# Peptides against a protein of PDB entry 1IK9: the designs that were tried, part 12

Target 1, 211 residues: chain A of PDB entry 1IK9
Amino acid sequence: MERKISRIHLVSEPSITHFLQVSWEKTLESGFVITLTDGHSAWTGTVSESEISQEADDMAMEKGKYVGELRKALLSGAGPADVYTFNFSKESCYFFFEKNLKDVSFRLGSFNLEKVENPAEVIRELICYCLDTIAENQAKNEHLQKENERLLRDWNDVQGRFEKCVSAKEALETDLYKRFILVLNEKKTKIRSLHNKLLNAAQEREKDIKQ
Target 2, 207 residues: chain A of PDB entry 1IK9 as posed
Amino acid sequence: MERKISRIHLVSEPSITHFLQVSWEKTLESGFVITLTDGHSAWTGTVSESEISQEADDMAMEKGKYVGELRKALLSADVYTFNFSKESAYFFFEKNLKDVSFRLGSFNLEKVENPAEVIRELIAYALDTIAENQAKNEHLQKENERLLRDWNDVQGRFEKAVSAKEALETDLYKRFILVLNEKKTKIRSLHNKLLNAAQEREKDIKQ
Target 3, 195 residues: chain B of PDB entry 1IK9 as posed
Amino acid sequence: MERKISRIHLVSEPSITHFLQVSWEKTLESGFVITLTDGHSAWTGTVSESEISQEADDMAMEKGKYVGELRKALLSVYTFNFSKESAYFFFEKNLKDVSFRLGSFNLEKVENPAEVIRELIAYALDTIAENQAKNEHLQKENERLLRDWNDVQGRFEKAVSAKEALETDLYKRFILVLNEKKTKIRSLHNKLLNA

## One batch from the design tools (peptide; aimed at target 1 I181, target 1 (a further copy) F180 V183)

Design b1_p10_6_s1 (made by RFdiffusion4, then SolubleMPNN; from b1_p10_6, 3 letters changed)
Fold by OpenDDE base, seed 2:
Formats: C-alpha cells, sequence, structure tokens
Structure b1_p10_6_s1 (fold): chain B 211 residues (1-211), chain C 211 residues (1-211), chain A 10 residues (1-10)
C-alpha cells in the first residue's frame, strides 16, 4: 500500500492546518482511502475506481488526465500556488476540492467522509507513519552518503593512477628516445671509423702505385 | 533549535503509542522542552540546566555521562531492548523514566509536565515538523542520488581514459622498439658491408704483393 | 626522430 500525507488548508478554517492522508494500492486510479485530520478529529472515506471513473466522465475528462489532476491535488499538498482549494464541512462530512485557473475554477472531486470514532488512533498511526518514513529516509541518506564517499575515493584513486600513467608514458617515450640516440650514435661512429679506414687504404694503394 | 520526536510506550498504557518530543538549543545539557502526546492529549514541561545538574548530582553521576543517558532515553525512542521504561501519570502529570539493567533498575529522571490546553495545536505542529523533516530528507536524498550518478559517470570516464592510457603506453613501447630495431638493423647492415669492403681491399693488396 | 635518424646514411 502506498501512502501520502499532505498539509492542506480548508476554506472554512484557513487558520488551522489540516492533514490529508491518501492511501492506495499501486495506482490512484484503482481507488484510494482518504483521511482528513485537524489533530483532534479525523474523517475517513473510501473512493472507488468506479467513483473516479464517474467523476472523470461527469467532467468530460479523460480518466488518465483526471487521475493526474487528483494526484496533483491530493498528493502534492497545498503548494504555494493555491491551485487547489479544499473545502470540508464538519457537519455534513462532505469534502470537495476545486482547481483554480486564472479565469475559471471548477470542482475536481467530492467525497463523503465519515467521522472516526477514535481519532487519536488515526493520529497516532499517522505520526507513526511519518516517523517510520523519517527513519527510512535517514537510512537511505546514510547509505547514499557512504556510497558517495566510496565513489569519491574510487574516483581519486583512478585519477591518481591515470595521472601516473600519463607521466609514465611521457617519461617512457623520452627515455626510449635518449637510449636509442645513444645506441645509434655508437653505430654512426663505427660507420665513420670504417669509412676513414677505407679512405686510408685507398690512399696507401695510390702511393704504392706511384714508385 | 533542535528537535527529536520518538515513539514510546508507557508502563501504564502499554497498548497505546505515545510520542515524546524533545526540543533543545545546541546541547541537551543546557535544558530542553519535553512534550508528550497520545494523539488526543498533550503534556509539556521545561527542564532546565539546573534540574539536569541536580539530577546528575543526586544520582552521583558525572554530568556528561548523565546527559549521555538522557540522550539515549529521550532521543532514541523505545528501542527493542526495553532498556528505558517510561512512566506517566495523567492525573499528577508526573513523568519519570528508568533505566533497566540486568539486575538493577534505577530512575534516570523525572519531570512535572503540564497538560496543554489545545493539544490539537501541539499535535498539528508535531505532524508539520515530521512532514517538513520528510521533505528535507527527500530533497537531501535526491541531491545525494544526483551526486552519486555524477560521481559514477566521472569514475567511468576516468577509468576509460586510464585504460586507454595503459593501452597507449604499451602500444608506444612496442612501436618504438619495432622502429628502433629497423633503424639499428640498417646500421648493422652498413657496418657489415663496410667490414666486407675492408677485407676485400686487404685481400687485393695481398694478391698485388704476391705478384 | 627515428625517421630522421634512419635517413642519415651514416
Amino acid sequence: as target 1 above (211 residues)
Amino acid sequence: as target 1 above (211 residues)
Amino acid sequence: LLEELSKDPM
């Protein structure tokens, strides 16, 4: 089961933060359980896939688009843009919400809720879920932090090896050329010496012919 | 201000989860505000640095060690080891907690709380803090995840460059040796040719002398 | 360099 808790404000009670919990299986489209609380009272309702489909049809909206709007309204919380207006009557237990566009507001959905007999249990469970989510997110943060520290070490190690490899390549080229020049110079010196010996031998023959 | 919310069970009400909020400035030693709630009622008390010091002295415990025990008791929640036992009287508003060791339990601390007039406000604020903490932790998780993905790319890029550098070093050495062998072989061939010319010239002189 | 060294007939 997936769950999202969001903070909302009701048009009727703009001074008191309400909490909207939505719980669903896999997709919001398959229906959901909605719970509203003000920290003293709680109200719960179940919204079926059939109701979601009917609301989409009544709006002449494609179901996937409608579910996309429900997801923004119910799971995003009251973002600072006041795009979604929430209304709830404690007397009728009727919950409805509207989307506010520049020149048009329209009802997006409406639900009949039931007042919870033991709101303290719902509130405790909601706080438990928040604390569990904090613990899970902290454990994930600690894991990601340790992994980042590992990856940074691994990067530094490979970078240092790469720099050593570059330097070693340049040093190898330089050393090989120096050694090769020395050996070639020895062979050139030997060639020059042999040419001089041939020239001297030819000059001696010319002298011996001239007697 | 630092805050920790923990889930606890009271000896008097082991079936109902209570929430213990502790709020402090910098260090728990400087005093703290403790808030207890069961999701319906809330109780708050302020514990001064003086009270903490007095409790440490009454226990004949070093203050830093005592604060260390308070931190474990009040900030860790009821871990599965039941090392800390929490007691609260709703009638007297007296809160006390004990440390359970193998053969000894002892009172670690005790506080007089006051019943909050508007527990719903305290509960709403507590839930708000949990939701804010979740949002902060989620943002941190998303940041760490993006950084992890960056570091992994950077590592792969350097690793690939390093492997290319290793291969290029080996190829360079092999190519330089091959080229050098060719040049040396040419010079060795020239030396051999010059030696043969010298030998032939010496043999011709020996023939001319025998004539 | 090696090509220049090869061209030297010495």
Scores: peptide ipSAE 0.030, ipTM 0.855, DockQ to the pose 0.530
OpenDDE base, seeds 1, 3, 4, 5: peptide ipSAE 0.029, 0.028, 0.029, 0.029; ipTM 0.855, 0.855, 0.855, 0.854

Design b1_p10_6_s2 (made by RFdiffusion4, then SolubleMPNN; from b1_p10_6, 3 letters changed)
Fold by OpenDDE base, seed 3:
Structure b1_p10_6_s2 (fold): chain B 211 residues (1-211), chain C 211 residues (1-211), chain A 10 residues (1-10)
Amino acid sequence: as target 1 above (211 residues)
Amino acid sequence: as target 1 above (211 residues)
Amino acid sequence: MLEELSKDPM
């Protein structure tokens, strides 16, 4: 089961932060449970897949697009610049929310809630879920931090090996050329010496023919 | 101001999760505010630096060590295997906690709390703090995840460059040796040719003298 | 370099 808790402000009680919990199985489209609390009272309602489909049809909106708007409203609270406005009557237990556009607001959805008999249990469970989520996120942060530190070490090790490889390649090329030149110069010296011996032998033969 | 919220179970109400908020400025040693809630009622007390010092003295414990035990008890809840036990009387508003050792429990600390007149405000603020902490931890997780992905790319890039450098070094060595052998063999062939010419010239001179 | 060294008529 997925769950999201968001802060909202009711139009009727703008000074009192309310909390909107939405819980669903698999997809928000399959239906969800909505829970509203002010930290003292709680109200809950179940929204079925059929109700979501009906609200989409009433809006003349494609269901997937409507569910996308529901997700933004109910899982993000007011959103940036109060794009979603929440209304709740404690008397009628009627909850509705509007999407505010520049020059028009329209009702995006409405639900009948029921007052919870034991709001303290709902509030405790909500706090428990928050604390569990904090602990999970902290554990994930610690893991990711350790992984970052590992990856940074691994990068430094490879970088240092790469730099050594580059330097070793350049040094190898230089050394091989130096050794090559030495051996080549030795062979060139031997060739020159043999040529001089051949020239001397030819000159001696020409002298021996001339007596 | 630092804050920690923990789940605790009271000995008197083991079936009801309570929440212990501890808030402090700079260090827990300088004093803290403790808030207890069951999701309906709330109780708060302020613990001064002098009270912490007195409790440490009463325990014959060094203050820093005592504050270390306070931190484990109050910021971690029961801890592993119920190492800390919490007691609260709603009648007297007396809160105390014990450290459980294998064969002995001892009172680690005790505080008088006061019932909060508007518990809903305390509960709302507690939930707000949890939601803020979730959001901050999520943002940190997303940042660390992106950084991990960057570090992994950077590692792969350096690794690929390193492997290419290794292969290029081996190829260079092989190529330079092949070229060296070719040139050396050419010079050896020239030396052999010149030696043969010298031998022939010597043999011709010996024939010309016998002739 | 290597090609120049091979072309040396020496």
Scores: peptide ipSAE 0.031, ipTM 0.859, DockQ to the pose 0.521
OpenDDE base, seeds 1, 2, 4, 5: peptide ipSAE 0.030, 0.028, 0.028, 0.030; ipTM 0.860, 0.860, 0.860, 0.859

Design b1_p10_6_s3 (made by RFdiffusion4, then SolubleMPNN; from b1_p10_6, 4 letters changed)
Fold by OpenDDE base, seed 1:
Structure b1_p10_6_s3 (fold): chain B 211 residues (1-211), chain C 211 residues (1-211), chain A 10 residues (1-10)
Amino acid sequence: as target 1 above (211 residues)
Amino acid sequence: as target 1 above (211 residues)
Amino acid sequence: LLEELSEDPM
């Protein structure tokens, strides 16, 4: 089961934060349980897949698009631009929300809720879920931090080996060239010496022919 | 201001989760505000640095050690081993907690609380803090995940460059040796040719002297 | 350098 808790403000009670909990299986389209609380009272309703389909039909909206709007409204709250407005009557237990566009506001959905007999239990469970989520996220965060530190060490180790490999390649090339120049110059000197010996031998022979 | 919310169970109400909120400035030793809630009622007390010092003295415990035990009790709840036991009288508003050791339990601390007139506001603020903490931790988690993915790419890039550098060093050494062997063999062949020419010239001169 | 070493008609 997936769950999301959002802060919302009711048009009728704009000074108090309400909490909207939505819980669902796999997809919001399959239905959900909606719970509203003000920290003292709680109200719950179950919305079926058929009700979601009916609300989409009543709106003349494609179901996937409607579910996309439900997800934005119910899982993200009003958003930073007051895109969604929430209304609740404690007397009728009727919850509805509107999408605000530039020139038009329209009812996006409406649900009947039931007042919970023991709101403290719902509130405690909601707080427990928040604390569990915090603990899980902290553990993930600590794990990711340790993994970042590992990856950074591993990167620095490979980088240092790479720099040493570059330097070792340049040093190898330089050393090989120096050694080969020495050997080559020795061979060139021996060739020059042998040419001079041949020239001298030819000059002596030309003198011996001239007595 | 730092804040920690913990789940606790009261000895008098073991079937219901309570929430213990502790808020402090910089260090728990400087004093703190303690808030207890059951999701319907709330109780708050302020504990001063002087009260913490007095409780440490009454326990004949070193202040730093006592604050260390307070931190474990009040910021971590009972812990997985029921190391701390919490008691609260709603009638007297007296909160106390015990540390359980193998053979001895002792009162670690005691505080007078006051019943909050508007518990719903305290509960809403507590839930708001939980939701804000979740959002902050999620944002940090997403950031760390992106950084992990970056570091992994950077590591793979350097590793691939390092492997190419190793291979290029070995290839360079092999290619240089091959080229130098060719040039050296050419010079050795020229030296052998010049030696043969010198031997022939010497043999012809020895014939001319015998003639 | 290698080309200069190979081309030298020495």
Scores: peptide ipSAE 0.029, ipTM 0.856, DockQ to the pose 0.478
OpenDDE base, seeds 2, 3, 4, 5: peptide ipSAE 0.026, 0.028, 0.025, 0.025; ipTM 0.856, 0.856, 0.856, 0.855; seed 2 fails the geometry check

Design b1_p10_6_s4 (made by RFdiffusion4, then SolubleMPNN; from b1_p10_6 with V1M S10M)
Fold by OpenDDE base, seed 1:
Structure b1_p10_6_s4 (fold): chain B 211 residues (1-211), chain C 211 residues (1-211), chain A 10 residues (1-10)
Amino acid sequence: as target 1 above (211 residues)
Amino acid sequence: as target 1 above (211 residues)
Amino acid sequence: MLEELAKDPM
């Protein structure tokens, strides 16, 4: 079961923060339980897949698009630009919400709720869910932080090994060239010495032929 | 202002989850506001630094150790082993908690609370704080996740560059030795050729003298 | 360097 709690303000009670809980299985499209509370009273309604389909049809909206708007309204509250407005009559238990566009507002959905007999239990469960979610998110944060610290260490270790490898490659090339030049110069000197010996031997033979 | 909300169970109402909110400035030792709620009623009390000191003295406990026990009791609830038990009288508004050791339980602290006239406002504020904390923790989780993904990419990039550097070092050494051997063998061949020419010239001169 | 060493007809 998935659950989302959002803050909303009712048009009729704009100074009182309400909490809208939506609970669903797998997808919001398959239906959901909606719970509204002001921290004293609570109201709950079940919305079926058929009601979602009917509301989409009544809106002349494609079901997937309608569910997309439902998700934005019910799981995110009004949004940062008051894109959704919420209305509730405590007398009729009628809940509805509107999407506000630039020049047009339209009713997106409407649900009948029932007043909960024991609102304190619903409120306690809601707070419990919030505290559990906080604990889970904190544990995840601590895990991700430790993993980040590990990855940073591992990165620094590989980076340091890479820099040492680059320097070792350059040093190796330089050392190999130095050794190569030394050995080549020795062989070049030996070649020059042998050429000079050949030239001297040829000059001596040319003198011996000339008595 | 720091705030912690924990679930507790009162000895008198073990089936009803209560919520204990503690709010403080900088350190718990400097004093705190304690709020208890059952999701319908709320009770609040302010605990001063002097009261904390007095409770530590009455306990014959060093203040820092006492504050350490207060922190465990009030910020973590009962704990996983029911190390702390909570008691509250709604009639007297007297709240107290005990530390349970193996063979001894002792009163750790006691506070007088006042019943809040508008508990719904306190409950709404508590839920708001939970929702804000969830949102902050979610944003932090998303940030840490993106940073983890970045660090993992950066690690893989450096690792791949390091492996290429290792292979390039080995290939360089092998290539330099191959080239070195080729040039050395050429010079050795030239030295051998010059030695043979010198031997032939010496043999011809020895024939010319015998002639 | 290696090319210069190979080109030297010494």
Scores: peptide ipSAE 0.032, ipTM 0.861, DockQ to the pose 0.396
OpenDDE base, seeds 2, 3, 4, 5: peptide ipSAE 0.030, 0.032, 0.031, 0.031; ipTM 0.860, 0.860, 0.861, 0.860

Design b1_p10_7 (made by RFdiffusion4)
Pose (drawn by RFdiffusion4):
Structure b1_p10_7 (pose): chain A 207 residues (1-76, 81-211), chain B 195 residues (1-76, 83-201), chain P 10 residues (1-10)
Amino acid sequence: as target 2 above (207 residues)
Amino acid sequence: as target 3 above (195 residues)
Amino acid sequence: FFEEEKEDPT
């Protein structure tokens, strides 16, 4: 059981703002209840599933395509106009294309006996919605703060692992260099003794 | 300018639900407007910064402590009474085995209730709209942080596993280069022996 | 570093 409360502007009353409340079960296609209120009175109407299928035929439209039009128009490149007569309780709305507009929907609403009850329920629904949302945003704020920390934690764990690697690498190399260079000392020493022995042979050949 | 709209029940009409709307600037301490509505009529009252502090004196409470009680009672066990004939509004606090008048306001019936009711409904719809947008922004950030975390965690796994492969990998190379030095040393020694 | 060490030190 869903609903949407939207504000709308009627052509015959661009000064005051009205409110449209549409409620259904699962899908608009199965039918819906529509209520119009100016904050004092309320007018209500119902549209059955069969009435929707028939209207779609009379409009030469694919049924789902027609319901799509209703969703864009009633549940808030597509320009829509709304008209209402308090004298007749007739409510209709048209889609305004280029130089060509057409009747998209018409409802004979009935003035409600208990406007206050309807208005109170509407406001109550809105306040409940505001409430459910805040609880959700709070739940997400906490999850947000938890992740900001869980990242900073592991980020530090990362920097430490890297810094530990660099310290270990240089430490190993330092030991390597010492051993390798000690050997190089021995090579140079031997190499030079050899040279010396070559120069001594060379001197015996020459004298 | 902030506001809070609460649903309440009056003692003289537990059947019907009323709505209490409280509005202010910065803090209740500087005064506020309170509006009561049943969806048909509406009653309003203004409470100045002067009156509030005045009440804090009649009670002998710090203006802060007193404003605190109002916040708990008016912005949402608290009891509410209203007489449509007198327009007098008062509320009490109920503790274990006692109750006491906490405050009152002389409200005045509003001339155009529909205007007030329309503005109240409009505010609620805007609030719903804003809140739904924030729920989206925070929802995405929750996603970005989730992804960013997995990234770094992966970097950590890779980094730690590298530090543990380092000693073994570097030691092999060191053996290789070292064995080359030794070979040279042997060959040199052998040459020296030649001579 | 290891390439330099592979060279003849003389």

Design b1_p10_7_s1 (made by RFdiffusion4, then SolubleMPNN; from b1_p10_7, 5 letters changed)
Fold by OpenDDE base, seed 3:
Structure b1_p10_7_s1 (fold): chain B 211 residues (1-211), chain C 211 residues (1-211), chain A 10 residues (1-10)
Amino acid sequence: as target 1 above (211 residues)
Amino acid sequence: as target 1 above (211 residues)
Amino acid sequence: LFEELLKDPM
């Protein structure tokens, strides 16, 4: 089961933050449980997949698009742009929400809720879920932080090896060329010496012929 | 102001999770506000720096050590080892907690709480704080995840450059040696050819003298 | 091999 808790403001009680909990199995399309609380009372309702399909059809909206709008409305609360307005009657237990566009507001959905007999249990469970979520997120943050520190060390280690490899390549090239030039110059000197000996031998033979 | 919410179990109501909120300025040593709730009622009390000092003195405990024990008790709740036991009388509004050691339990502290007139407001604010903390932690998680992905890419890029540098160094060494051997062998062949010409010239001169 | 080629007094 997945769960999301959001804060909402009711049109009837704009000074009192309400909390909207939505719980669902795998996908919101398969139905969900909605819970509303003011921190003293709680109200709950179950919305079936058939009700979601019916509301989409009544709106002449494609089901996936309608579920996308439900997700934005119910799982995000009133966004900072008041795109969604929430209404609840404590008398009728009727909950409905509207999408506000620039020129028109339209009802996006409505649910009959039932007042919970023991709201304290629902509130305690809601707080427990929040505390569990905080603990899980903190553990994930600590893990990601340690992993980032590891990755940074690993990057620095490879970077330092790379820089050493570049320097070692340049040094190798320079050293090999220097050694090769020395050996070549020695062989060139030997070739020059042998040529001079050959020239001297030819000059001596020309002197011996001239007697 | 810093805040921590924990779940606790009261000895008097072990089946009902209670929530312990502690709020303080900079350090717990400077005093704190404690709030207890069962999701229906709330009780609050203020503990001064002087009361903390007095309790430390009464225990003959060094103040920093005592504050360290308060931090473990009040900010962590009952750890999985039941190291701390919490007691509350709804009649007297007296809250006290004990540290359980293997052979002895001792009272670590006690506070007079006052029943809150509007517990729903305290509960709503507590839920708001939990939701804000979740949102902040989620944003931090998303940031750390993106940074982790960046660091991994940067590591892979440097690793790939390093491997190419290693291969290029080995290839350079091999190529330079091959080229050097070819040039050396050419010079050696020239030296051998010049030595043979010198030997032939010496043999011709020896024939001309015998002739 | 290169050291042997360098040692060759040729």
Scores: peptide ipSAE 0.035, ipTM 0.855, DockQ to the pose 0.383
OpenDDE base, seeds 1, 2, 4, 5: peptide ipSAE 0.034, 0.028, 0.028, 0.028; ipTM 0.856, 0.856, 0.856, 0.855; seed 4 fails the geometry check

Design b1_p10_7_s2 (made by RFdiffusion4, then SolubleMPNN; from b1_p10_7, 5 letters changed)
Fold by OpenDDE base, seed 3:
Structure b1_p10_7_s2 (fold): chain B 211 residues (1-211), chain C 211 residues (1-211), chain A 10 residues (1-10)
Amino acid sequence: as target 1 above (211 residues)
Amino acid sequence: as target 1 above (211 residues)
Amino acid sequence: MFEEFLKDPM
C-alpha cells in the first residue's frame, strides 16, 4: 500500500493547516482511502475505482488524465500557486476540491467522509508514517552519500592511472626513438667505414697498374 | 533551532505510541524544550542549561557524557533494545526516563511538563515539521542520485580513455619496433653488400699480382 | 625527424 500525506488549507478554515492522507494499492486509479485531519479530529472515506471512473466520465475526461489531475490535487496539496482549492464541511462531512484556472474554477472531485471515532489513533499512525519515511529517506541519503564518495575515489584513481598512462606513452616513444637512433648511427658509421675501405682499395689498385 | 521527534512508549501506556519532540538552540546542553504527545493531548516543558548541569552533577557524571546520554535517550527514543524506559504521569505531569543496563536501571533524568491548552496546534506543527523534513530529505536524495549518475558517467568516460591509452601504448611499441627492424635490416643488407664488394676487390687484386 | 633519418641513404 502506498501512502502520501500533504498539507492543505480549507477555504472554510484558511488559518488552520489540515493534513490530507491518501492511501492506495498499486495505482491511485484502483481506488484510494482519503483521510483528513486538523490534528484533533479526523475524517476518512474510501473512493472506489468505479467512482473514479464515473467522475472521469462526468467530466468528459479521459480516465488517465483525470487520475493525473487527482494525483496532482490530492498528493501534492494546493501546489505553489494554489492551483487546487479544498473545501470541507464538518457538518455534512462533504469534501470537494476545485482546480483553479486563470478565469475558471471547476470542481475536480468530491467525497463523502466519515468522522473517525478515535482520531488520536489515526493521528498517531500518520505521525508514525512520517517518522518512518524520514528514517528511510535518511538511510537512503547516507547510502547515496557514501556511494558518491566511493565513486569520486574511483574516478580519481582512474584519472591518475590515465594521466600516468599518457605520460608513459610519451616517454616510451621518446625512449624508443633515442635507442633506435643510437643503433642506426652505429650502422651508418659502419657503412661509411666500409665505403672508405672500398675507395682506398680502388685507389691502391690504380697505383699498382701505373710502374 | 534544531528539532528531533522520536517515538516512545510509556511504561504506563505501552500500547500507545507517544511522540517525544525535543527542540534546542545550537546544542542540547544549552537547554531544550521537550514536548510529549499521544496524538490527542500534549505536554511541554523547558529544561535550562543549569538544570542539565545540576542533573549531571547529581549523577556525578561529566557534563559532556551526561548530555551524550540525554541525546541518546531523548532524540532516539528507547532504541532497538529498550535501552531507555520512559515514564509519564498525566496527573502530576512528571516525566522521567531510565537507562536500562543488564542488572541495573537508573533514572537518567526527570522533567515537569505542563499540559498544552491547544494540543491540536502542537500536533499540526509537529506534522508540518515531519512533512518539511520529508521534502528536504527527498530533495537531497534526488540531488545525490543525480550526482551519482554524473559521477558514474564521468568514471566510465575516464575508464574508456584509459583503456584506449593502454591499447595505444602497446600498439605504439609494436609499430615502432616493426619499423625499426625494417630499417635495421636494410642497413644490415647494405653492410653485407659492401663487405662482399671489399672481398671481391681483394680477390681481384690477388689475381692481378699472380698474373 | 625520424622519417628523414630513416630515409637518409647514408
Scores: peptide ipSAE 0.031, ipTM 0.862, DockQ to the pose 0.471
OpenDDE base, seeds 1, 2, 4, 5: peptide ipSAE 0.024, 0.024, 0.030, 0.026; ipTM 0.862, 0.862, 0.863, 0.862

Design b1_p10_7_s3 (made by RFdiffusion4, then SolubleMPNN; from b1_p10_7, 5 letters changed)
Fold by OpenDDE base, seed 3:
Structure b1_p10_7_s3 (fold): chain B 211 residues (1-211), chain C 211 residues (1-211), chain A 10 residues (1-10)
Amino acid sequence: as target 1 above (211 residues)
Amino acid sequence: as target 1 above (211 residues)
Amino acid sequence: LFEEFLQDPM
């Protein structure tokens, strides 16, 4: 079961932060449990897949798009732009929310909630979930931080080996050329010496013919 | 101001999770505000630096060690080993906690709390803090994840360049040796040819003298 | 091979 808790402001009580919990299995479109609390009272309702489908049809909206709007409204709260407005009557237990566009506001959905008999238990469970989520996220953060530090070390090690390889390649080329030039010069000197001996032998033969 | 919320179990109400909030400025030793809630009622007290110092002295404990024990007790809750036990009387509003060792339990500290008149506001603020902390930790997780992905790409790029450098070094050495052997063999062939010409010239001179 | 080649006094 997945869960999301969001802070919302009710149009009827704009000074009092409310908390909207939505719980679902696999996908929000399969239905969800909605819980509203003000930190003293709690109200809960269940929305079925059939109700979600009916609301999408009533809006003449494609189901996936409608569920996308439900997700934005119910799981993000009213974002910083007040794109969604939440309304709740404590008397009728009727919860509804509207999408506010520049020139048009329209009702996106509505739910009948029931007042929870023991709101303290719901509130405690909600706080427990928040604390568990904090602990999980902290453990993940610590893991990711250690992994970043490892990856940075590994990068530095490979970078240092790469730089050594580049320098060693240049040094190898330079050393091989120097050694080769020495050996080639020795062979060139031997060729020159043999050529001079051949020239001297030819000159001696020409002197012996001239008595 | 720093804040930590922990779940605790009271010895008097072991089936009801309570939440212990501790808030402090800079260091816990400077004093703190403690808030206890069961999700319906809340109790708050303020502990001064002087009270913390007095409790450390009464225990004959070094202040830094005592504050270290306070931090473990009040900021971690009862860890999985029930090393700390929490007691609260709703009638007297007296909160105390004990450290349980194998053969000894001792009172670590005690505080007078006051019942909050509007517990719903304290509970809402506590939930808000949890939700803000979740959002901050999520943003940090997303950042660290993206940074890990970047570092992994950078590592793969350098590793691939390093492997290419190693292969290029081996190829360079092999190519230079092959080229050098070819040039040296050409020079050796020229030396052999010149030596044979010198031998032939010497043999011709010896024939001309015998003639 | 290369050492033998370097040692060949020719």
Scores: peptide ipSAE 0.032, ipTM 0.856, DockQ to the pose 0.375
OpenDDE base, seeds 1, 2, 4, 5: peptide ipSAE 0.029, 0.029, 0.027, 0.031; ipTM 0.857, 0.857, 0.857, 0.856

